# Peptides against a protein of PDB entry 6UG1: the designs that were tried, part 10

Target 1, 304 residues: chain A of PDB entry 6UG1
Amino acid sequence: SNEERKRRKYFHMLYLVCLMVHGFIRNEWINSKRLSRKLSNLVPEKVFELLHPQKDEELPLRSTRKLLDGLKKCMELWQKHWKITKKYDNVGLYMRTWKEIEMSANNKRKFKTLKRSDFLRAVSKGHGDPDISVQGFVAMLRACNVNARLIMSCQPPDFTNMKIDTSLNGNNAYKDMVKYPIFWCEVWDKFSKKWITVDPVNLKTIEQVRLHSKLAPKGVACCERNMLRYVIAYDRKYGCRDVTRRYAQWMNSKVRKRRITKDDFGEKWFRKVITALHHRKRTKIDDYEDQYFFQRDESEGIPD
Target 2, 301 residues: chain A of PDB entry 6UG1 as posed
Amino acid sequence: SNEERKRRKYFHMLYLVCLMVHGFIRNEWINSKRLSRKLSNLVPEKVFELLHPQKDEELPLRSTRKLLDGLKKCMELWQKHWKITKKYDNEGLYMRTWKEIEMSANNKRKFKTLKRSDFLRAVSKGHGDPDISVQGFVAMLRACNVNARLIMSCQPPDFTNMKIDTSLNAYKDMVKYPIFWCEVWDKFSKKWITVDPVNLKTIEQVRLHSKLAPKGVACCERNMLRYVIAYDRKYGCRDVTRRYAQWMNSKVRKRRITKDDFGEKWFRKVITALHHRKRTKIDDYEDQYFFRRDESEGIPD

## One batch from the design tools (peptide; made by RFdiffusion4, then SolubleMPNN)

Design b1_p9_1_s1 (from b1_p9_1, 3 letters changed)
Fold by OpenDDE base, seed 1:
Structure b1_p9_1_s1 (fold): chain B 304 residues (1-304), chain A 9 residues (1-9)
Amino acid sequence: as target 1 above (304 residues)
Amino acid sequence: ILEEVLSLL
């Protein structure tokens, strides 16, 4: 019905806000001064120097290569620190089906919310789920004075799916779900004027995204619980930015149709949500990023 | 922040 379409759209909006606020809260927690002091000790001086290379005026690419090598070594150090990767309870922050939402409304399951103190302890010990591990990695880079963002791929229920039963019957449903991350890192390269993508936990990869990312879910089974629609970046200064354009190859033709921003009302609403979560002034880094997104929109074109 | 963002719904 039209009413059920409105209900699913509204529930998607509410769920998206809750996810974006969760990302904001986790981004505050990883700015903990106590955690920063502990995690800085994991990075030896030689690796710190690679993270902060001098500008090579002859070949700026040499400075970028040093930064990339420093980030690779940080991923290796992080793997040594992290002792226990816990499985997610149920589906974690991956996308729920409409049936799972309806069943959860009837079942008053006590959601165990992780407290700030327990999160900081988990990161310090190297014991937790993959999301806690990525968030801790971002905290370690920030402890080394690196301009690292926490990236969250927000997975609200698909309001464009009007099926009553959306049950997922896959034998490998968990493996397919966790094949691609929900959280990752971006690092600002001051030499190339670009964000470097870092997945320290799942794919263990570093990339300089041009047209597509390795972190973008591919294949039907992976996309059932991980649809790339809302990739939100949280910086060390409490900035909040939509960076979906970086990771979406087909933003205009495919991704927009699955976003609340497909209509003017949804675009205006989503802009208000981003503005409410953005607690810093604009910088030249935002100008370079917006220029890159503009060039990506022009290069994709408008779908016919 | 949460209250402010919820007021936008």
Scores: peptide ipSAE 0.035, ipTM 0.782, DockQ to the pose 0.922
Fold by OpenDDE base, seed 2:
Structure b1_p9_1_s1 (fold): chain B 304 residues (1-304), chain A 9 residues (1-9)
Amino acid sequence: as target 1 above (304 residues)
Amino acid sequence: ILEEVLSLL
């Protein structure tokens, strides 16, 4: 019905705000001074120096290579620190079906809220789910004075799915769901004027995204619970930015149709949500990023 | 689910 379409759109919007606020709160928690002091001790001086290379004036790429090597070593150090990766409780922050939403409304499951103290303990011990691990990795880089962002791929239920039964037709194995991350890291490369993408936990990869990312879900089974639509970046200064354009190859042709921002009302609403979560002034880094997004938009073109 | 999402807050 038209009512069910409105209901699903509204619920999608509410769920998206809750996810974005969750990302904001986790981004505050990883700025903990107590956690920072503990995590900085995991990074030896030689690795710290690689994270902060001198500007090579002759070949800036040499400085970028040192930073990339430092980030690789930080991923290795993080794997040594992390002792236990817990499975998600049910599907974690991956996308729910509308049927799962309806069934969960009837089942008052007492969800255990992870308190800030428990989060800080989990990260310090190296014991938690993959999201806690990624968040802790961002905290470690921030402890080393690296300009690292927490990235969250927000997975609200698909309001464009109007099927009554939205049950998944297959044994969508936990493996297919977790094949791609929900949380990852970006690091600012001051030499190339670009964000470096770092997945320290899932794919264990570092990439300089040009046209496509390895972190973008591919294949039907993976996309059922992980649909790239809202990739939100949270920086150390409480900046909040939509960075979906980086990771979406087909933003205009495919991704936009699955976003609340497909219409002017949704665009204005989503901009208000971003603005409410953006607690810093604009910087020259934002200018370079917006220029990159513009070039990516022009290069994709407008879909026919 | 809202409680689950709110429990993540």
Scores: peptide ipSAE 0.033, ipTM 0.772, DockQ to the pose 0.080
Fold by OpenDDE base, seed 3:
Structure b1_p9_1_s1 (fold): chain B 304 residues (1-304), chain A 9 residues (1-9)
Amino acid sequence: as target 1 above (304 residues)
Amino acid sequence: ILEEVLSLL
């Protein structure tokens, strides 16, 4: 019905705000001075120097290579720190079906809300789910004065799915779900004027995204609970930015059709939500990023 | 009501 379409759209919007606020709160928690002091001790001086290379005036790419090597070593150090990777409770922050949402409304399940103190303890001990691990890795890089931001792929229920039963069929549902991350890291490369993508936990990869990312879900089974639609970046100065364009190869042709921003009302609304979560002034880094997104939109073209 | 609240966000 038209009423069911409206209900799913509004529930998607509410759920998206809750996810974006969750990302904001986690980004604040990883700025903990107490945690920063503990995590800085995991990074030896030689690795710190690689994270802060001098500008090579002859070949700026040499400085980028040092930074990439420093980030690789930080990823290896993080794997040594992290002792226990817990499975998600149910599906974690992956996408729920409409049936699961309806069933959860009837069941007063007390979701165990992780307190700030418990989060800081989990990161400090190296015990938690993959999302806590990624968030802790961002905290470690920030403790080393690296301009690292937390990236969140927000997974609200698909308001474009009008099926009554949205049950997922498959024996490997959890394996396919966790194949791609929901949280990752980006690091500012001051030499190339680009963001470097770092997945320290799931794929254990570092990439300089041009047209496509390895972190973008591929295949039907993986996309059932992880649809790339809202990739939100949270920086150390409480900036909030939509960075979906980086990771979406087909933003205009495919991704936009699955977003609330497909119409002018949804675009204006989503812009208000981003503005409410953006607590810093614009910088030259934002200008370089917007220029990159513009070039990516021109290169994709308008779908016929 | 929900539409109005979400329009103010």
Scores: peptide ipSAE 0.033, ipTM 0.731, DockQ to the pose 0.212
Fold by OpenDDE base, seed 5:
Structure b1_p9_1_s1 (fold): chain B 304 residues (1-304), chain A 9 residues (1-9)
Amino acid sequence: as target 1 above (304 residues)
Amino acid sequence: ILEEVLSLL
């Protein structure tokens, strides 16, 4: 019905806000001074120097190469620190079906919310799910004075899916679900004036995204619980930015149709949510990023 | 709805 379409749209909006607030809270927790002091000790001086290369005036690419090598070594150090990767409880923060939502409303399961103290202990011990691990990796880079962002791919229920039963075929569902990450890292390259994408846990990759990312879900099975629609960046200064344009090859033709921002009302609403979570002034880094997004929008063109 | 979303988080 038209009413059910409205209900699913409003539920999607509410769920999206809750996910974005969760990302904001986790981004605050990883700024813990106690955690920072502990995680800085994981990075030896030689790796710290690679993270902070001098500017090569003749060939700025040499400085970028040192930073990339430093980030690679940080991923190796993080893998050594992390002792236990737990499976997600159920589907974690991956996308739920409408049926799963209805069934969960009926089952008053006491979800055990992870407290800040438990999170800090988990990161400190190297015990937790992949999301806690990525968040801890961002904390380690921030402890080394690196301008690292926490990236969250928000997975609200698909309000464009009007099917009553969205039962997913159960058996391979977990492997396909976790094939691509929900959380990752971005690091500012002050030499190239670009964000570097880092997945330290899932794909264990470093990428300088131009037109497409390896972190963008590909294939029907993985897209059932991971639809790239709302990629939100949380920085060390409590900035909040929509960076979906970086990771979406087909933002205008495909991704926009699955977002609340497909209409003017949804765009204005989503801008209000971003503004409410953005607690810093604009910087020249934001100007370079917006210029990159503009060029990416022009190069995609208008969908046929 | 809010309780449902909060119960899922």
Scores: peptide ipSAE 0.027, ipTM 0.745, DockQ to the pose 0.082

Design b1_p9_1_s2 (from b1_p9_1, 5 letters changed)
Fold by OpenDDE base, seed 2:
Structure b1_p9_1_s2 (fold): chain B 304 residues (1-304), chain A 9 residues (1-9)
Amino acid sequence: as target 1 above (304 residues)
Amino acid sequence: ILDKVLSLL
């Protein structure tokens, strides 16, 4: 019905705000001075120097290579620190079906809310789910004065799915769900004027995204619980930015149709949500990023 | 908070 379409759209919007607020809160928690002091001790001086290379004026690429090597070593150090990767409780922050939502509303499951103290202890001990691990990795890089931001792929229920029964037809195995991350890291490369993508936990990869990312979900089974639609970046200064354009190859043709921003009302609403979560002034880094997104939009073209 | 919000959903 039209009413069910409105209900699912509204519920998607509410759920999206809740996810974005969660990302904001986790981004605040990883700025903990107590955690920073503990995590900085995991990074030896030689790795710190690689994270902060001098500008090579002759070949800026040499400085980028040092930064990439430093980030690789930080991923290795992080794997040594992280002792226990817990499975998600049920589906974690992956996308739920509409049926799962309806069933969850009826079942007062006591979700154990992770407190800030428990989060800080989990990161400090290296015991937690993959999201806590990624968030802790961002905290470690920030402890080393790296301009690292937390990236969250927000997975609200698909408001474009109008099926009555939205049950998954198969044993969508936990393996297919977790094949791609929900949280990752980006690091600002001051030499190339680009964001470097770092997945320290899931794919254990570093990439300089041009046209596509390895972190973009591929295949039907993976996309059932992980649809790349809302990739939100949270920086160390409480900036909040939509960076979906980086990771979406087909933003205009495919991704936009699955976003609330497909219409002018949704675009204006989503901009208000971003603005409410954006607690810093614009910087030249935002200008370089917006220029990159513009070039990516022009290169994709407008879908026919 | 999110788990509480997700529990209200």
Scores: peptide ipSAE 0.034, ipTM 0.775, DockQ to the pose 0.096
Fold by OpenDDE base, seed 4:
Structure b1_p9_1_s2 (fold): chain B 304 residues (1-304), chain A 9 residues (1-9)
Amino acid sequence: as target 1 above (304 residues)
Amino acid sequence: ILDKVLSLL
């Protein structure tokens, strides 16, 4: 019905806000001074120097290569620190079906919310789910004075799916779900004036994204619980930015149709949500990023 | 922050 379409759209908006607030809270927790002091001790001086290379005036790419090597070594150090990767409880923050939401409304399942103290302990011990691990990695880079962002791919239920039964068929549902991350890292390269993508936990990869990312879900089964629609960046100064354009090859032709921002009402609403979560002044880094997004929109073209 | 964000719904 038209009512069910409105209900699903509203519930998608509510769920998206809850996810974006969750990312904001986790981004605050990883700024913990106590955690920072502990995690800085994981990074040897030689690795710290690679994270902070001098500017090579002749070839800025040499400085970028040092930063990339430093980030690779940080991923290796993080793997040594992280002792226990827990499976997600149920589907974690991956996308739920409408049927799962309706069934969950009837069952008061105690969602075990992790407290700040428990999170800080989990990161400090190296025990937790992949999301806690990525968040801890961002905290380690921030402890080394690296301009690292926490990235969250928000997975609200698909308001464009009007099917009654949205049951997912498949014995490998968990494996396909976790094939791509929900959380990752971005690091500002001050030499190339670009964000570097870092997945320290899932794919264990570093990317300088041009047109597409390895972190973008591919294939039907992977996209059932991980649909790239809302990639939100949280910086160390409590900035909040939509960075979906970086990771969406087909933003205009495909991704926009699955977003609340497909219409003017949804665009205005979503901008208000971003603005409410953005707690810093604009910087030249935002100008370079917006210029990159503009060039990516022009290069995609208008979908026929 | 949460209240401000919830007021947008």
Scores: peptide ipSAE 0.055, ipTM 0.812, DockQ to the pose 0.849
Fold by OpenDDE base, seed 1:
Structure b1_p9_1_s2 (fold): chain B 304 residues (1-304), chain A 9 residues (1-9)
Amino acid sequence: as target 1 above (304 residues)
Amino acid sequence: ILDKVLSLL
């Protein structure tokens, strides 16, 4: 019905806000001074120097290469620190079906919300789910004075799916779900004026995204619980930015149709949500990023 | 923050 379409749209908006606020809270917890002091000790001086290379005036690419090598070594150090990767409870923060939402409304299951103290302990010990591990990696980079962002791919239920039964019958549903991350890292390269993408936990990869990302879900089974629609960046200064354009090859033709921002009302609403979560002044880094997004929109063109 | 964001719903 038209009413059920409105209900699913509203529930998607509410769920998206809850996810974006969760990302904001985790980003605040990452800024813990106590955690920072512990995690800085994991990074040897030689690796710290690679994270902070001098500017090569002749070939700025040499400085970027040092930063990339430092980030690779940080990923290796992080793997040594991390002792236990827990499976997600149920589907974690991956996308739920409408049926799962309806069933969950009837079942008052006690969601064990992880407290701040328990999160800080989990990261310090190297025990937790992949999301806690990525968040801890961002904390380690921030402890080394690296301009690292926490990235969250928000997975609200698909309001464009009007099917009553959306049950997922896949035997490998968990493996397909966790094939691509929900959380990752971005690091600012001051030499190339670009964000470097880092997945320290899942794919264990570093990339300089041009047109395509390895972190973008591919294949039907992977996209069932991980649909790239809302990639939100949280920085060390409590900035909040939509960076979906970086990771979406087909933002205009495909991704926009699955977003609340497909209409003017939804766009204005989503801008208000971003503004409410953005707690810093604009910087030249935001100008370079917006210029890159503009060039990516021009290069994709207008969908026919 | 949550209250400001909830006021947008």
Scores: peptide ipSAE 0.055, ipTM 0.812, DockQ to the pose 0.848
Fold by OpenDDE base, seed 5:
Structure b1_p9_1_s2 (fold): chain B 304 residues (1-304), chain A 9 residues (1-9)
Amino acid sequence: as target 1 above (304 residues)
Amino acid sequence: ILDKVLSLL
């Protein structure tokens, strides 16, 4: 019905807000001074120097190469720190079906909310799910004075899916679900004036995204619980930015149709949510990023 | 923050 379409749209908006607030809270927790002091000790001086290369004026690419090598070594150090990767409880923060939402409303399951103290202990011991591990990696880079962002791919239920039964075929569902991450890192390259993408946990890759990302889900089974629609960046100064354009090859033709921002009402609403979560002044880094997004939008063109 | 975000719903 038209009513069910409206209900699913509003529930998607509510769920998206809850996810974006969760990302904001986790971004505050990883700024813990106690955690920072503990995680800085994991990074040797020689690796710290690679993270902070001098500007090579003749060849800025040499400075970028040092930063990339420093980030690679930080990923290796993080793997040594992390002792236990727990499976997600059920689907974690991956996308739920409408049927699962309805069944969860009927089942008063006590959701164990992870407290700040438990999170800090989990990161400090190297024990937790992949999301806690990525968040801890961002905390380690921030402890080394690196301009690292926490990235969250928000997975609200698909309001464009009007099927009554959205049951997924059960057996391989977990492996396909976790094939691509929900959380990752971005690091500012002050030499190239670009964000570097880092997945320290899932794909264990560093990428300088131009047109496409390895972190973008591919294939039907992977896209059932991980649809790239709302990639939100949380910085160390409590900035909040939509960075979906970086990771979406087909923003205009495909991704926009699955977002609340497909209409003017949804665009205005989503801008209000971003503004409410953005707690810093604009910087030249935001100007370079917006210029990159503009060039990516022009290069994609208008869908036929 | 949560209160400001809840006020948008």
Scores: peptide ipSAE 0.051, ipTM 0.810, DockQ to the pose 0.772

Design b1_p9_1_s3 (from b1_p9_1, 4 letters changed)
Fold by OpenDDE base, seed 1:
Structure b1_p9_1_s3 (fold): chain B 304 residues (1-304), chain A 9 residues (1-9)
Amino acid sequence: as target 1 above (304 residues)
Amino acid sequence: ILDEVLSLL
């Protein structure tokens, strides 16, 4: 019905806000001074120097290469620190079906919300799910004075799916779900004026995204619980930015149709949500990023 | 923050 379409749209909006606020809270927790002091000790001086290369005036690419090598070594150090990767409870923060939402409304299951103290302990010990591990990696880079962002791919239920039964019957549903991350890292390269993408936990990859990312879900089974629609960046200064354009090859033709921002009302609403979560002044880094997004929109063109 | 963001719904 038209009413059920409105209900699913509203529930998608509410769920998206809750996810974005969760990302904001986790981004505050990883700024913990106590955690920072512990995690800085994991990074040897030689690796710290690679993270902070001098500017090569002749070939700025040499400085970027040092930063990339430092980030690779940080990923290796992080793997040594991390002792236990827990499976997600149920589907974690991956996308739920409408049926799962309806069933969950009837079942008052006590969601054990992880407390701040328990999170900080989990990261310090190297025990937790992949999301806690990525968040801890961002905290380690921030402890080394690296301009690292926490990235969250927000997975609200698909309001464009009007099917009553959306049950997922896949035998490998968990493996397909966790094939691509929900959380990752971005690091600012001051030499190339670009964000470097880092997945320290899942794909264990570093990339300089041009037209496509390795982190973008591919294949039907992977996209069932991980649909790239809302990639939100949280920086060390409590900035909040939509960076979906970086990771979406087909933003205009495909991704926009699955977003609340497909209409003017949804766009204005989503801008208000981003503004409410953005607690810093604009910087030249935001100008370079917006210029890159503009060039990506021009290069994709308008969908026919 | 949460209350402010919830007021936008």
Scores: peptide ipSAE 0.037, ipTM 0.790, DockQ to the pose 0.919
Fold by OpenDDE base, seed 2:
Structure b1_p9_1_s3 (fold): chain B 304 residues (1-304), chain A 9 residues (1-9)
Amino acid sequence: as target 1 above (304 residues)
Amino acid sequence: ILDEVLSLL
């Protein structure tokens, strides 16, 4: 019905705000001074120096290579620190079906809210789910004065799915769900004027995204619980930015149709949500990023 | 928090 379409759109919007606020709160928690002091001790001086290379004036790429090597070593150090990767409780922050939402509303499951103290202890011990691990990795890089931001792929229920029964037709195995991350890291490369993508936990990869990312979900089974639609970046200064354009190859043709921002009302609403979560002034880094997104938009073209 | 918020939904 039209009412069910409105209901699903509204619920998607509400769920998206809750996810984005969750990302904001986790981004605040990883700025903990107590955690920073503990995590900085995991990074030896030689790795710190690689994270902060001098500008090579002849070949800026040499400085980028040092930074990439430093980030690789930080991923290795992080793997040594992280002792226990817990499975998600049920589906974690992956996308739920509409049926799962309806069933969950009926079942008052006492979800154990992870308190800030428990999060800080989990990261400090190296015991937690993959999201806590990624968030802790961002905290470690921030402890080393790296301009690292937390990236969250927000997975609200698909408001474009109007099926009555939205049950998954298959044993969508936990393995297919977790094949791609929900959280990752980006690091600002001051030499190339680009964000470097770092997945320290899932794919254990570092990439300089041009046209596509390895972190973008591919295949039907993976996309059932992980649809790349809302990739939100949270920086160390409480900036909040939509960075979906980086990771979406087909933003205009495919991704936009699955976003609330497909219409002017949704665009204006989503901009208000971003603005409410954006607690810093614009910087030249934002200008370089917006220029990159513009070039990516022009290169994709408008879908016919 | 999110799970609590999601449990309120």
Scores: peptide ipSAE 0.028, ipTM 0.742, DockQ to the pose 0.099
Fold by OpenDDE base, seed 4:
Structure b1_p9_1_s3 (fold): chain B 304 residues (1-304), chain A 9 residues (1-9)
Amino acid sequence: as target 1 above (304 residues)
Amino acid sequence: ILDEVLSLL
């Protein structure tokens, strides 16, 4: 019905806000001074120097290569620190079906919210789910004075799916779900004036994204619970930015149709949500990023 | 923050 379409759109908006606020809260927790002091001790001086290379005036790419090597070594150090990767409880923050939401409304399942103290302990011990691990990795880079962002791919239920039964078939549902991350890291390269993508946990990869990322879900089964629609960046100064354009090859032709921002009402609403979560002044880094997004929109073209 | 963001719904 038209009512069910409105209900699903509204519930998608509410769920998206809750996810974006969750990312904001986790971004605050990883700024913990106590955690920072502990995690800085994981990074040897030689690796710290690679994270902070001098500017090579002749070839800025040499400085970028040192930073990339430093980030690779940080991923290796993080793997040594992280002792236990827990499976997600149920689907974690991956996308739920409408049927799962309706069934969950009837069952008051006590969602065990992890407290700040428990999170800080989990990161400090190296025990937790992949999301806690990524968040802890961002905290380690921030402890080394690296301009690292926490990235969250928000997975609200698909308001464009009007099917009654949205049951997912398959014995491999968990494996396909976790094939691509929900959380990752971005690091500012002050030499190339670009964000470097870092997945320290899932794919264990570092990317300088041009047109597409390895972190973008591919294939029907992987996209059922991980649909790239809302990639939100949280920085160390409590900035909040939509960075979906970086990871969406087909933003205009495909991704926009699955976002609340497909219409002017949803665009205005989503901008208000971003603004409410953005607690810093604009910087030249934002100008370079917006210029990159503009060039990516022009290069995609208008979908026929 | 949460209440402010929820007021946008």
Scores: peptide ipSAE 0.035, ipTM 0.783, DockQ to the pose 0.919
Fold by OpenDDE base, seed 3:
Structure b1_p9_1_s3 (fold): chain B 304 residues (1-304), chain A 9 residues (1-9)
Amino acid sequence: as target 1 above (304 residues)
Amino acid sequence: ILDEVLSLL
């Protein structure tokens, strides 16, 4: 019905705000001075020097290579620190079906909210789910004075899916779900004027995204609970930015149709949400990023 | 409601 379409759109918007606020709160928690002091001790001086290379005036790419090597060593150090990777409770922050949402409204399941103290303890001990692990890795890089941001792929229910039953069938549903991350890291490369993508936990990869990312979900089964639609970046100065354009190969042709921003009302609303979560002034880094997004939009073109 | 939620942010 038209009423069910309105209901699903509204619930998608509400759920998206809750996810974006969750990302914001986690980004504040990883700025903990106590946690920072503890995590800086995991990084030896030689790795710290690689994270802070001098600018090579002859070949700036040499400086980028040192930074990439430093980030690789930080991922290896993080794997040694992290002792226990817990499975998600149910589906974690992956996408729920409309049936699961309806059933959860009837079941007053007290979700155990992780407190700030419990989060800091989990990161400090190296015990938690993959999302806590990624968030802790961002905290470690920030403790080393690296301009690292937390990336969140927000998974609100698909308001474009009008099926009554949206139950997912499959024996490997959890494996397919966790094949691609929901949280990852980006690091500012001051030499190339680009963000470096780092997945320290799931794919254990570092990439310099040009047209496509390895972190973008591929295949029907993986996309059932992980649709790349709202990739939000949270920086150390409480900046909030939509970085979906980086990870979406087909932003204009495919991704936009699945976003609330497909219409002017949704675009204006989503801009208000981003503005409310953006607690810093604009910088030259934002200018370089916006130029990159513009070039990516021109290169994709308008779908016929 | 959504504008109210946004006013709390």
Scores: peptide ipSAE 0.028, ipTM 0.745, DockQ to the pose 0.205

